# Peptides against a protein of PDB entry 6J07, part 21

Target 1, 107 residues: chain A of PDB entry 6J07
Amino acid sequence: GQRGWFCGSVSQDLRQFWVAEGGTISDPRAADFLFSCDASHPDTLRIYQSLDYIEDNATVFHAYYLSAVANAKIKNSVALGHFILPPACLQKEIRRKIGSFIWEQDQ

## One batch from the design tools (peptide; made by RFdiffusion4, then SolubleMPNN)

Design b1_p11_8_s4 (from b1_p11_8, 6 letters changed)
Fold by OpenDDE base, seed 3:
Structure b1_p11_8_s4 (fold): chain B 107 residues (1-107), chain A 11 residues (1-11)
Amino acid sequence: as target 1 above (107 residues)
Amino acid sequence: SAIDIVREAIK
């Protein structure tokens, strides 16, 4: 499915792009994809605290994925897996080992 | 899961 939940940190433009591409907007429990631009936003924090997330049944993605898709010559060249948005408490360590997140490179 | 991948990356 193409049901997406959006944190309040995500711009209306990106939400509109999702819908324009055939997606729908849903509550977190019904959503196939969870998008956020801020791991520290209260909306996103509630996701991280949910049983679905704790039990590894939910993944939060950075909404910059949608911007990358919109600007890519080939949509298939953008890998969703590169846009996993982990809790803020883990980001420093991840950057140390993997490098800066994609959404931080061109912002 | 994606979360597992992230966790493994920081080990």
Scores: peptide ipSAE 0.022, ipTM 0.570, DockQ to the pose 0.239
Fold by OpenDDE base, seed 5:
Structure b1_p11_8_s4 (fold): chain B 107 residues (1-107), chain A 11 residues (1-11)
Amino acid sequence: as target 1 above (107 residues)
Amino acid sequence: SAIDIVREAIK
């Protein structure tokens, strides 16, 4: 599928990029991909609390991934796995093991 | 396309 859900924290530009690339925008339950820019945003928190997420049937990605793809000069150079946006309770441990998240490095 | 990349990455 090509249906994406977007947290309110995601800019309109990134949403438009998704649509321009052939995607559609849907509610979280119907979405194939979930994008957010803020793990603490109420929209994203509701995802983390959803049954689909708790059952490990959903993954939230940081929308900065779309920006990275849009600006990529080398095909397939952007790894989606590096843009998984975990709940805040897990982020400190992840940073301890692999360092700061990619979206934090450019800030 | 960007969406194709996403699909390939998670399938």
Scores: peptide ipSAE 0.028, ipTM 0.638, DockQ to the pose 0.057
Fold by OpenDDE base, seed 2:
Structure b1_p11_8_s4 (fold): chain B 107 residues (1-107), chain A 11 residues (1-11)
Amino acid sequence: as target 1 above (107 residues)
Amino acid sequence: SAIDIVREAIK
């Protein structure tokens, strides 16, 4: 599928990039991919509280991944797994174990 | 395409 949901924190430029690459924009329940730039944004918080997310049937990705892909000719590789956006309450512990998130380094 | 890259990465 090519359906994406976007938090209000995601720029119009990144949304337009998604559509230009053949994607469509949908509500979270119908989406194949969920993108956000802010784990604390109300839109993203509603995702974390949803049944789909609680049952581990959904994953939120940081939209910076799309920017990285758009500029991939400069980067050696871009791994989507490094762009998983967890709830804010878990981020401190994650940083303690694996270091700062990629989007915090490059943005 | 970028969409294909995303799809492949999460297979």
Scores: peptide ipSAE 0.034, ipTM 0.654, DockQ to the pose 0.055
Fold by OpenDDE base, seed 4:
Structure b1_p11_8_s4 (fold): chain B 107 residues (1-107), chain A 11 residues (1-11)
Amino acid sequence: as target 1 above (107 residues)
Amino acid sequence: SAIDIVREAIK
């Protein structure tokens, strides 16, 4: 599966990178991957409120992952798990325990 | 490819 959904907060460049790498763009219900750059964007909030997400059957990733992959010397060294984008209400607690998110460090 | 990397990184 290479179907991706993109929040409106994600740039066209990153979307185009996804397609150039063989991906397709779909609605969130059909998507294999969900990308966002803003946990507070209305599009992303709708994902967090969906039954699939509430039941832990969906994961939102920060689209900066795609940028990191595009720019990495060793592309498979970029860990997708580091780019999980949790709801804003949980981020403060996560930062307290594990530190700032990668997209906050590099941007 | 980047898509393959994404796919491999997820269980």
Scores: peptide ipSAE 0.030, ipTM 0.640, DockQ to the pose 0.056

## One batch from the design tools (peptide; made by RFdiffusion4, then SolubleMPNN)

Design b1_p12_1_s1 (from b1_p12_1, 9 letters changed)
Fold by OpenDDE base, seed 5:
Structure b1_p12_1_s1 (fold): chain B 107 residues (1-107), chain A 12 residues (1-12)
Amino acid sequence: as target 1 above (107 residues)
Amino acid sequence: TEKQKIVELIKK
């Protein structure tokens, strides 16, 4: 599916790109993909505490993924898995072990 | 990639 939910931290430009590429926008419960630019945003925090997320039925992705796709020269070259957005409480430890997140490297 | 795999494992 191509249903996406967007945190309030995500710009309208990225939302519009999603729609232009054939996606639709839905509430978190119906969405196939959840996008956020801020793990500490209230909208995203509500996702992290939801039953769907706790039961591992949902994943939050950093919306910078959409920017990377928009700028990619090779089709399907952007790996969605690199854009998983963990809760803020885990990010420091992740950076210590595997380095900065991809959305932090090119900005 | 290795980094992708690690992040995915952490999520689970």
Scores: peptide ipSAE 0.032, ipTM 0.589, DockQ to the pose 0.070
Fold by OpenDDE base, seed 1:
Structure b1_p12_1_s1 (fold): chain B 107 residues (1-107), chain A 12 residues (1-12)
Amino acid sequence: as target 1 above (107 residues)
Amino acid sequence: TEKQKIVELIKK
């Protein structure tokens, strides 16, 4: 599906891009994709605390994925899996093992 | 990718 939920940390421009590409915006429970730019934002924290997330039936993605798609020469060349946004408590360990996240490399 | 797999494994 093309239903997406957006944390308040995501800009209106990225939301508009999602819609322009054929997506719709919904509440978290109905959404197929969950986007955030801040793992510590209250909206995102509520997702991490939800039963769906705890049972590994939900995944939060960094909204920078949408920027990467918009700027890619080949639209299908950007891998969504590289943009998984884990809780803050896990990020330090992940960086030690696989390096900085893609959304941090241009910052 | 391998990087994707590692992130998914750590999440669990």
Scores: peptide ipSAE 0.033, ipTM 0.589, DockQ to the pose 0.079
Fold by OpenDDE base, seed 2:
Structure b1_p12_1_s1 (fold): chain B 107 residues (1-107), chain A 12 residues (1-12)
Amino acid sequence: as target 1 above (107 residues)
Amino acid sequence: TEKQKIVELIKK
């Protein structure tokens, strides 16, 4: 089973989808996947400040990934790497180089 | 993908 941590910014529906797909919910230290919908949320900020994240042993993903998987005809067609959620201070430069984030599109 | 790699490089 896959262990996931969820920021308070993530809806209960997406959490329930994770569990329905066989995932479990854990604290961020034990989690294999960290999900957030807001890089500026206090829960997410605490992740960015953690030693695991600073040492590049943790990655935060935008929870929109779960929505994309739920709506996809083929689950494997959704690339997790497109949903990396970096700290707010880096997002402007990232958008300049690679364009808008996928969760900002089609809204 | 190239886009994913760029995100990872900027993150580091």
Scores: peptide ipSAE 0.031, ipTM 0.585, DockQ to the pose 0.081
Fold by OpenDDE base, seed 4:
Structure b1_p12_1_s1 (fold): chain B 107 residues (1-107), chain A 12 residues (1-12)
Amino acid sequence: as target 1 above (107 residues)
Amino acid sequence: TEKQKIVELIKK
């Protein structure tokens, strides 16, 4: 299913794109996809603290994924896995090992 | 990709 949850940090434009592509918006517990633009936003922090996330049954993705999909010229050319949004405490180490995140490169 | 795998590994 295409049920998505959105952190308050995500713009209405990206939410509307999700719906336009056939997605629905739900609470985090029912959602298949969790989108955020800010790992430090209170909404996202609550996800990281949830049992589902701690037990590795949930993944937060940066909502910039939706923007990338909207601008893609080839279907399925955007890899969702490149948009995993980990907690802030892990981001520094990740950047040290593999460089900046894809959503940071256009900023 | 390798980058994706590393991100997933560190997340866990």
Scores: peptide ipSAE 0.032, ipTM 0.592, DockQ to the pose 0.078

Design b1_p12_1_s2 (from b1_p12_1, 4 letters changed)
Fold by OpenDDE base, seed 1:
Structure b1_p12_1_s2 (fold): chain B 107 residues (1-107), chain A 12 residues (1-12)
Amino acid sequence: as target 1 above (107 residues)
Amino acid sequence: SEREEIVKLIRE
C-alpha cells in the first residue's frame, strides 16, 4: 500500500476515502504522497520549507485528486500530474501560461 | 477502469 500525508486543510471524508481504498496515513517524511487543499496553510508551508521539497524530492498534490478519483462519472482521465499544488508565489505565473487549476474549475 | 487502476496504485 501507499502512505499519504494530509494537511489539516484536507477534509476527513477524503482522508477516510484514502484509507478505505487501502492507503495509510503517515508523517511527511515517510509519506509517498503529500496532499493539501491550501498552499497557504501552515502545514503545507512547512512542507515547502522542508529540505526534501527544496531539493526537489517531494511534491504536494491537491487533495481534490482523490475526489476526482472517487467520482465515477468523470469524462476525462484523471492524471495525478494535473493536481500538483505549487507554492502560492508560483501559482499566478502558472495560471497565466496554462489557465486555472483543475480544482479551481470543478470545486 | 481508470478508477480501478488508481485504487490498485493506492493499495500497493
Scores: peptide ipSAE 0.030, ipTM 0.620, DockQ to the pose 0.023; fails the geometry check
Fold by OpenDDE base, seed 4:
Structure b1_p12_1_s2 (fold): chain B 107 residues (1-107), chain A 12 residues (1-12)
Amino acid sequence: as target 1 above (107 residues)
Amino acid sequence: SEREEIVKLIRE
């Protein structure tokens, strides 16, 4: 199984789905996947400030990815990479160049 | 399907 860390901004339903599918929950340092729903949440900010993240050894994903999987709403054109959750300071420029994030779009 | 692949990923 895979190890996941969850920001406090992530609902218990999504955490339960992760576990139901065989995942385990761990601290950020041990986790294979980091999930958050809020780039401004203190838990997520701590990740962005960590050495692992600064050294490009960590990636935060928006937990909406799990919701899409649970509801069978993921398309082949949508990969895990499309759910990368960047720091708030980068989001404005990213939206300008490639459009709104998938979790901000109507399904 | 992609969903199946993701589920497999989680279970690895």
Scores: peptide ipSAE 0.032, ipTM 0.619, DockQ to the pose 0.024; fails the geometry check
Fold by OpenDDE base, seed 5:
Structure b1_p12_1_s2 (fold): chain B 107 residues (1-107), chain A 12 residues (1-12)
Amino acid sequence: as target 1 above (107 residues)
Amino acid sequence: SEREEIVKLIRE
């Protein structure tokens, strides 16, 4: 489905785009997609601490994915997997392995 | 899952 949860760090514009594309907004437990722009935001931290996330039943994505989709001529040209937003404590190691995150390159 | 793949990458 297209149920999404949004961290408070995500702009209303991106939320509106999600809804315009047929998505709905729900609480994290019911959401199929979790979006955030800040891994250190309290809302996102609560996700990382949840049982769903700890048990690998949830993934947080950087909301910049939605911006990329909105600006892309072909929606499927944007790979959701490239927008995984891991906890801040892991990001440094990830950058060492595969380079900077895509949202950091575009900003 | 996508997250699982990232975790594997980190741990290699």
Scores: peptide ipSAE 0.023, ipTM 0.574, DockQ to the pose 0.096
Fold by OpenDDE base, seed 3:
Structure b1_p12_1_s2 (fold): chain B 107 residues (1-107), chain A 12 residues (1-12)
Amino acid sequence: as target 1 above (107 residues)
Amino acid sequence: SEREEIVKLIRE
């Protein structure tokens, strides 16, 4: 199984989905996947400040990915790479280049 | 299916 870390911004429903599908929950350093719903949440900010992240050994993904996976039958395809959650300071420039993030399109 | 493949990834 895969190990995941979850920011406090992630709903319990999404955490439960992860576990129900066989995932486990761990601290950020041991996790294979880091999930957040808020780049400005203190938990996520601590990730961005960590040595693992600064040294490009960690990536934060938007937890909406899990919701998309749960509903993948409706959505044509779900690519994890489309759900990278960058620091807030980079999001404006990214939106300028590639448009709104997937998790923002239904809002 | 894609979902099945992703679920397998999670369960590894």
Scores: peptide ipSAE 0.031, ipTM 0.622, DockQ to the pose 0.023; fails the geometry check

Design b1_p12_1_s3 (from b1_p12_1, 7 letters changed)
Fold by OpenDDE base, seed 1:
Structure b1_p12_1_s3 (fold): chain B 107 residues (1-107), chain A 12 residues (1-12)
Amino acid sequence: as target 1 above (107 residues)
Amino acid sequence: TERQEIVRLIQE
Protein backbone atom coordinates (compact mmCIF):
# COMPACT_ATOMS: atom_id res chain seq x y z
CA GLY B 1 0.00 0.00 0.00
CA GLN B 2 0.83 3.69 -0.13
CA ARG B 3 -0.54 5.03 3.14
CA GLY B 4 1.38 7.87 4.74
CA TRP B 5 1.41 9.66 8.08
CA PHE B 6 2.62 13.24 8.31
CA CYS B 7 4.08 15.16 11.22
CA GLY B 8 2.70 18.64 11.76
CA SER B 9 6.10 19.93 10.63
CA VAL B 10 5.38 18.87 7.04
CA SER B 11 3.90 21.50 4.72
CA GLN B 12 0.49 21.09 3.16
CA ASP B 13 2.11 21.27 -0.28
CA LEU B 14 4.10 18.09 0.34
CA ARG B 15 1.02 16.35 1.71
CA GLN B 16 -0.90 17.34 -1.39
CA PHE B 17 1.90 16.03 -3.60
CA TRP B 18 1.74 12.67 -1.82
CA VAL B 19 -1.99 12.44 -2.51
CA ALA B 20 -1.59 13.63 -6.09
CA GLU B 21 0.88 10.78 -6.68
CA GLY B 22 -1.64 8.23 -5.48
CA GLY B 23 -0.94 8.12 -1.77
CA THR B 24 -3.41 8.29 1.08
CA ILE B 25 -3.07 9.85 4.52
CA SER B 26 -3.63 7.81 7.66
CA ASP B 27 -2.80 7.61 11.35
CA PRO B 28 0.73 6.41 12.18
CA ARG B 29 -0.37 2.91 13.20
CA ALA B 30 -1.95 2.19 9.83
CA ALA B 31 0.63 4.07 7.73
CA ASP B 32 3.20 2.38 5.51
CA PHE B 33 5.38 5.51 5.48
CA LEU B 34 6.01 8.08 8.21
CA PHE B 35 7.12 11.57 7.11
CA SER B 36 8.53 14.41 9.19
CA CYS B 37 10.65 17.53 8.77
CA ASP B 38 11.62 17.85 12.43
CA ALA B 39 12.98 15.11 14.66
CA SER B 40 12.24 17.32 17.67
CA HIS B 41 8.60 17.98 16.81
CA PRO B 42 6.20 16.51 19.41
CA ASP B 43 4.43 14.45 16.74
CA THR B 44 7.71 12.83 15.66
CA LEU B 45 8.88 12.31 19.23
CA ARG B 46 5.72 10.32 19.91
CA ILE B 47 6.65 8.05 16.99
CA TYR B 48 10.16 7.49 18.37
CA GLN B 49 8.62 6.59 21.73
CA SER B 50 6.11 4.12 20.27
CA LEU B 51 6.46 0.35 20.59
CA ASP B 52 6.44 -0.06 16.83
CA TYR B 53 9.50 2.16 16.51
CA ILE B 54 11.32 0.78 19.55
CA GLU B 55 10.82 -2.75 18.22
CA ASP B 56 12.25 -1.69 14.84
CA ASN B 57 8.94 -2.07 13.01
CA ALA B 58 8.72 1.58 11.94
CA THR B 59 10.94 4.09 10.16
CA VAL B 60 10.61 7.87 9.95
CA PHE B 61 11.61 9.57 6.70
CA HIS B 62 12.35 13.22 6.06
CA ALA B 63 9.57 14.70 3.95
CA TYR B 64 12.19 16.38 1.73
CA TYR B 65 12.17 13.01 -0.03
CA LEU B 66 8.90 14.07 -1.63
CA SER B 67 10.45 17.30 -2.91
CA ALA B 68 13.36 15.33 -4.36
CA VAL B 69 10.97 12.97 -6.12
CA ALA B 70 8.94 15.87 -7.49
CA ASN B 71 12.07 17.45 -8.97
CA ALA B 72 13.74 14.28 -10.24
CA LYS B 73 14.13 13.98 -13.99
CA ILE B 74 14.66 10.22 -13.90
CA LYS B 75 12.04 7.98 -12.35
CA ASN B 76 13.23 5.86 -9.44
CA SER B 77 16.44 7.89 -9.16
CA VAL B 78 15.67 9.03 -5.62
CA ALA B 79 16.52 6.46 -2.95
CA LEU B 80 14.18 6.51 0.03
CA GLY B 81 16.91 5.09 2.22
CA HIS B 82 18.88 8.32 2.00
CA PHE B 83 16.05 10.14 3.76
CA ILE B 84 15.78 8.18 6.99
CA LEU B 85 15.25 10.69 9.80
CA PRO B 86 16.81 9.35 13.00
CA PRO B 87 16.20 10.68 16.50
CA ALA B 88 18.12 13.84 17.36
CA CYS B 89 20.31 11.97 19.85
CA LEU B 90 21.83 9.90 17.02
CA GLN B 91 22.22 12.55 14.32
CA LYS B 92 25.58 13.94 15.46
CA GLU B 93 27.21 10.51 15.37
CA ILE B 94 25.68 9.76 11.98
CA ARG B 95 27.00 13.02 10.53
CA ARG B 96 30.46 12.15 11.85
CA LYS B 97 30.46 8.82 10.02
CA ILE B 98 28.46 9.50 6.86
CA GLY B 99 28.34 13.28 6.53
CA SER B 100 25.55 15.83 6.48
CA PHE B 101 22.05 14.69 5.61
CA ILE B 102 20.73 15.37 2.11
CA TRP B 103 17.98 17.69 3.35
CA GLU B 104 20.58 19.80 5.15
CA GLN B 105 22.55 20.26 1.92
CA ASP B 106 19.83 21.10 -0.56
CA GLN B 107 17.36 23.27 1.28
CA THR A 1 25.43 1.63 1.88
CA GLU A 2 24.46 4.90 3.55
CA ARG A 3 21.07 3.49 4.45
CA GLN A 4 22.65 0.40 5.92
CA GLU A 5 24.97 2.47 8.09
CA ILE A 6 22.11 4.61 9.35
CA VAL A 7 20.07 1.53 10.20
CA ARG A 8 23.00 0.03 12.10
CA LEU A 9 23.44 3.21 14.11
CA ILE A 10 19.74 3.39 14.94
CA GLN A 11 19.75 -0.19 16.13
CA GLU A 12 22.90 0.36 18.20
Scores: peptide ipSAE 0.026, ipTM 0.599, DockQ to the pose 0.095
Fold by OpenDDE base, seed 4:
Structure b1_p12_1_s3 (fold): chain B 107 residues (1-107), chain A 12 residues (1-12)
Amino acid sequence: as target 1 above (107 residues)
Amino acid sequence: TERQEIVRLIQE
């Protein structure tokens, strides 16, 4: 099984999809995957400020990954690495170097 | 790759 933590910014639909696919929901420290839809949300900010994150032992992913998986014919065709959600202070520079994030392209 | 660039920038 896969343990996931969800920021309050993530919809209940995406949480339900995670569970439907065999995942469980846990606190951030126990979670294998951290999902958020808002880098500025207080829940996500607390993750960025945590010791686990600062020591590079945690990664926050945009929950849109789950939506992409749900809509894909082959689940493995969606690369989790493309859904890393960095802190807001880094996003402008990232966009300048590698372009807009995947979750922003469909807006 | 895009993934590698993101990771590199986060670690700066």
Scores: peptide ipSAE 0.026, ipTM 0.601, DockQ to the pose 0.095
Fold by OpenDDE base, seed 5:
Structure b1_p12_1_s3 (fold): chain B 107 residues (1-107), chain A 12 residues (1-12)
Amino acid sequence: as target 1 above (107 residues)
Amino acid sequence: TERQEIVRLIQE
């Protein structure tokens, strides 16, 4: 399915885009996709602390993915994998290994 | 993707 959960850090515009593209909005446990714009936001922190996440059954994505999709001329050209949003405590090490995140480059 | 794999490895 296309059920998404959204952190409070995500704008209404991106939420509306998700719905316009056929998605629905649900609670985190029911969601297929978890979107956030801030790894340090309390909503996102609760996800990182959840059993689903701890057991590697959940992945948080930066909602900028939706913006990239909305602006893409070719559908499916945006790689979701580039938008994984890890906990803040891991981001420095990740940047050292794979470079800065896409949302930071455009930020 | 490779990026996903690296992130997951670090998160483990």
Scores: peptide ipSAE 0.027, ipTM 0.590, DockQ to the pose 0.093
Fold by OpenDDE base, seed 2:
Structure b1_p12_1_s3 (fold): chain B 107 residues (1-107), chain A 12 residues (1-12)
Amino acid sequence: as target 1 above (107 residues)
Amino acid sequence: TERQEIVRLIQE
């Protein structure tokens, strides 16, 4: 699908990019993609607490993905899977095992 | 464009 939900932490520029590239904006229940820039933002916390998320039917992605796509020069060089945004309570452990998240790295 | 193609591939 092409429907996206955006946390209030996501800039209007990234939202506009999504729409310009053919996406639409919807409520989280109808959305195919959920974007956030802050796992601790109240909007994102509500997603993590939702039944869809608890049932593993939803995934939150860091909106930096859209910025990376906008700047990409190689086809398929930006992998959505690298931008999964887990709850804050899990991030420290994930960093220990995998390393810093891509949106935290210098480019 | 390249970026449009990438986004569309994900959205499909």
Scores: peptide ipSAE 0.026, ipTM 0.580, DockQ to the pose 0.024

Design b1_p12_1_s4 (from b1_p12_1, 5 letters changed)
Fold by OpenDDE base, seed 3:
Structure b1_p12_1_s4 (fold): chain B 107 residues (1-107), chain A 12 residues (1-12)
Amino acid sequence: as target 1 above (107 residues)
Amino acid sequence: SARERVVELIRA
């Protein structure tokens, strides 16, 4: 499906891009994709605490992915897997192992 | 992944 849920931390521009490209917006339980720009935002925290997430049936992605797709010059050059947004408690360890997240590099 | 393919469909 093409259903997305958006944390309140995601700009309206990115939401509009999603819709403009054919996506729809839904509640997190029905969504195929969960987007956030802030792992510490209350909306995102609720996702991390949800049964779906705990049971590994949900993945949160950084909404910067949408910006990367919009700006991509090479087809399929943007890998969604690089935009997984883990809980804050895991981010420091991940940065230590593989470096800064892709959405942080351009900031 | 399947999820990536779905997103690609949106962009296409």
Scores: peptide ipSAE 0.031, ipTM 0.629, DockQ to the pose 0.029
Fold by OpenDDE base, seed 4:
Structure b1_p12_1_s4 (fold): chain B 107 residues (1-107), chain A 12 residues (1-12)
Amino acid sequence: as target 1 above (107 residues)
Amino acid sequence: SARERVVELIRA
């Protein structure tokens, strides 16, 4: 399904886009997709601390993915995997290995 | 992944 949870850091515009495209909004436990714009936001931190996340049964994505999809010229040209939002404690190490995140480049 | 495929079809 297309059930999504949204951190408080995500704009209403992106939430509305999700719904307009057929998505629904739910709590984190029921959601198929978790979106955030801030790994340090309390809402997102609670996800990282959950058993579902620790056991690798949950993934947080940067909500900028939705903006990228909305602006894409080619359907299905934006890969969700490029928008994984890891905890802040891991981001520096990741940047050293693969460079800046896409949402940092485009904003 | 299956998750990616579902979301990549959001504009469908």
Scores: peptide ipSAE 0.028, ipTM 0.617, DockQ to the pose 0.030
Fold by OpenDDE base, seed 2:
Order: C-alpha cells, then sequence, then structure tokens
Structure b1_p12_1_s4 (fold): chain B 107 residues (1-107), chain A 12 residues (1-12)
C-alpha cells in the first residue's frame, strides 16, 4: 500500500515528498506506513499504546527513511528495515547490542 | 536502480 500516517514530529517537506512520490496521508488505522521522528512524541506514544501495535500488526519507521530515499544515489540501497523506530524504553538496550541507529549517524 | 526500487516501495 501507499497510505502513510505522520507524527507531528515529521517535517512538512518529508510529507510533501511522500505525496510527490505517489503516497497518500491517512489516519494510523488505515495507514500502510507509520512515520515518526520522535519516539517520545505524544502522537507516536499513542501508536505504541494501540492494540494494533501491541498485537504486532503495526510498525513505526523513522521518517529519516524518506530523506535517505530522496537523496539516494543509484549505487546505494536504502533498507526500510534499518529505520524501524522502537519505543524509547527499548532503544538503549538495542544500541548496546547493534550500535547507534542510522538516523543518529548522519547528524 | 536501487533508488528506483526504494521509490517504488513508496508508490506500491
Amino acid sequence: as target 1 above (107 residues)
Amino acid sequence: SARERVVELIRA
């Protein structure tokens, strides 16, 4: 699908890129993709607390994925799986095991 | 290209 939900933490530029590439914007229940730039933002927290997320039927992605796609070169691949945005309470342990998140490296 | 494949994910 091509329906996306956006946390208030996501810039209008990234939202516009999504639409320019053929995506539409919807509420989180109808969305195929959920984008956020802040796991602690109230909008994102509500997703983590939703039944869909708790039952593992939803995934939140860091919106930096869209920036990476917009700036990608032909020789490089952007893997969506590298942009999964977990709840803040899990991030410290994840960093300990696999290193810093990709959206933190390019800052 | 790799970029095209990623963009197509958005459009799918």
Scores: peptide ipSAE 0.030, ipTM 0.648, DockQ to the pose 0.024
Fold by OpenDDE base, seed 1:
Structure b1_p12_1_s4 (fold): chain B 107 residues (1-107), chain A 12 residues (1-12)
Amino acid sequence: as target 1 above (107 residues)
Amino acid sequence: SARERVVELIRA
């Protein structure tokens, strides 16, 4: 599917890009993709607390993925897996193992 | 992944 949910932390520009590329916007339960720019935003926290997420049936992605796709010079060169946005309680350990997240790096 | 393939289709 091509349905996306967006946390309130995501800019209108990125939402508009999603729609311009053929995506639609839906509620979290119907969405195929969940986008956020802030793991601590109340909207995102509600996702992490949902049954879908607890049962490993949902994944939250950082919306910076959409910006990276928009600016990529090589088609399909941006890997969605690099933009998984984990809960804040896990981020320190992840950074220690693999380094800073892509959305935290200078572009 | 399946998710990545779906996104690719959106951009096609």
Scores: peptide ipSAE 0.031, ipTM 0.615, DockQ to the pose 0.028

Design b1_p12_2_s1 (from b1_p12_2, 8 letters changed)
Fold by OpenDDE base, seed 4:
Structure b1_p12_2_s1 (fold): chain B 107 residues (1-107), chain A 12 residues (1-12)
Amino acid sequence: as target 1 above (107 residues)
Amino acid sequence: SKAREVELIKAA
């Protein structure tokens, strides 16, 4: 399905785009996709602390993915895997190995 | 790919 949960860090515009593309908004336990713009936001931290996440049954994605999808309407496809938003404690190691995250490159 | 590497790191 296309049920999404959104951290409070995600703008209303991105939420509206999700809905416009056929998505619905749900609580995190019912959601198929979890979106956040801030790994340190309390909403996102609660996800990372949840059993679903700890047991690797959930993945948080950076909501910038939605912006990329919007742009991809006239561009190449967007790889969702590039937008995995890991806990802050892992980000430094990830950057060291694979470089800066996509959502950081336009900053 | 970068996406694959992120997934692998998360899984580790």
Scores: peptide ipSAE 0.037, ipTM 0.674, DockQ to the pose 0.070
Fold by OpenDDE base, seed 5:
Structure b1_p12_2_s1 (fold): chain B 107 residues (1-107), chain A 12 residues (1-12)
Amino acid sequence: as target 1 above (107 residues)
Amino acid sequence: SKAREVELIKAA
């Protein structure tokens, strides 16, 4: 199974899609996938401050990944790596190097 | 790829 945690910034629609696709929802420590739509949301900030994250045992993904999967015509064509959501303090530097994030391009 | 670059930055 696929266990996911969701920041409060993520809509119920995306959560429901996750479950419809066979996923379950869990607390951050039990989750295999951490989803957020806002790196500055208090829920997400707590993840960034956690020992698991600091020790690089956790990764936060932008929940727009789920929208992309839902709309994809080819199965497994959406690259999860494009949706890594780093802390806000790192985002400007990332944009300078590789351009805008995919969730910013389609909004 | 862009995805790989993001992954590397996250890991750093």
Scores: peptide ipSAE 0.036, ipTM 0.669, DockQ to the pose 0.069
Fold by OpenDDE base, seed 2:
Order: sequence, then structure tokens, then C-alpha cells
Structure b1_p12_2_s1 (fold): chain B 107 residues (1-107), chain A 12 residues (1-12)
Amino acid sequence: as target 1 above (107 residues)
Amino acid sequence: SKAREVELIKAA
């Protein structure tokens, strides 16, 4: 499915793009995709504390994925896995091993 | 791939 939950840190433009592409907006428990622009936002922190996330049944993605899709010339060329947004406590170790996140590279 | 590496680190 294409049900998405959005942290308050995600702009209305990105939410509107999601809907324009055929997605719907739902609560976190029903969502197929969880989007956030801020791992430290209270909305996102509540996801990380949820049983679904703790049991590895949920993944948070950076909403910049939607921007990348909007700008892509080739269909399905944007890899969702590159946009996993981990808790802040894991980010330093991840950067050490694979480098900066994609959403940080345009800054 | 970087995507797979992120997934593995998250799961660990």
C-alpha cells in the first residue's frame, strides 16, 4: 500500500506531493511509510519509542526522499534505503562507516 | 551498497 505518516517537521508541500502521487495520510500504526525531517522532533521520538519500532516492524525515512523522487528523471531510480532516518544515537556510527546522509550533502 | 549497510547497522 501507499499509506504514509508525517512528522510535524515535514512541509505541506511534501505532504501534497505524496497525495498527488497517489498516497494517503494515516496515523503511524496504519501507515506503510513513516516520514520525518528531524530525528529529534517529538513526533519522531514517539515513533522510536513505540513497540512497532522497538520490535523492528517500523522504519522512519527522511522526507527528503520525496523531494528526490520529484526531481528524478528515471522512474524508480531513487533508492528508498538511502533515506532511512535512524535515531540520533546511531547517526554518528553510521556516518563513520558509510559517510554523510544524502539529505545532509546539499547543505 | 550504502542502503544495505544502513539497514544492517540499524538492525544491529
Scores: peptide ipSAE 0.037, ipTM 0.674, DockQ to the pose 0.072
Fold by OpenDDE base, seed 3:
Structure b1_p12_2_s1 (fold): chain B 107 residues (1-107), chain A 12 residues (1-12)
Amino acid sequence: as target 1 above (107 residues)
Amino acid sequence: SKAREVELIKAA
């Protein structure tokens, strides 16, 4: 399904876009997609600490993905994998290896 | 791909 959970760090605009595209908003356990704009937000931290995440059954994505989808001119041109939001403790190493995150490039 | 690399680093 198209069930999404949203960290409190995600704007209402992005949440509304998700719903407008046919998505529903759910709790983290039932959600198919977990969106956040802040890896250090308490809501997101709780996800990282959950058994589902620890057991690699959950992935947090940066909600900027939704903005990218909204602005995309080519269908399916936005790769969800580019928007994986890892815990803060891993981000510096990731940037060193593969460069800045896509949501940071337009800032 | 960059996306795959992120996934792998997360898993490591």
Scores: peptide ipSAE 0.037, ipTM 0.671, DockQ to the pose 0.078

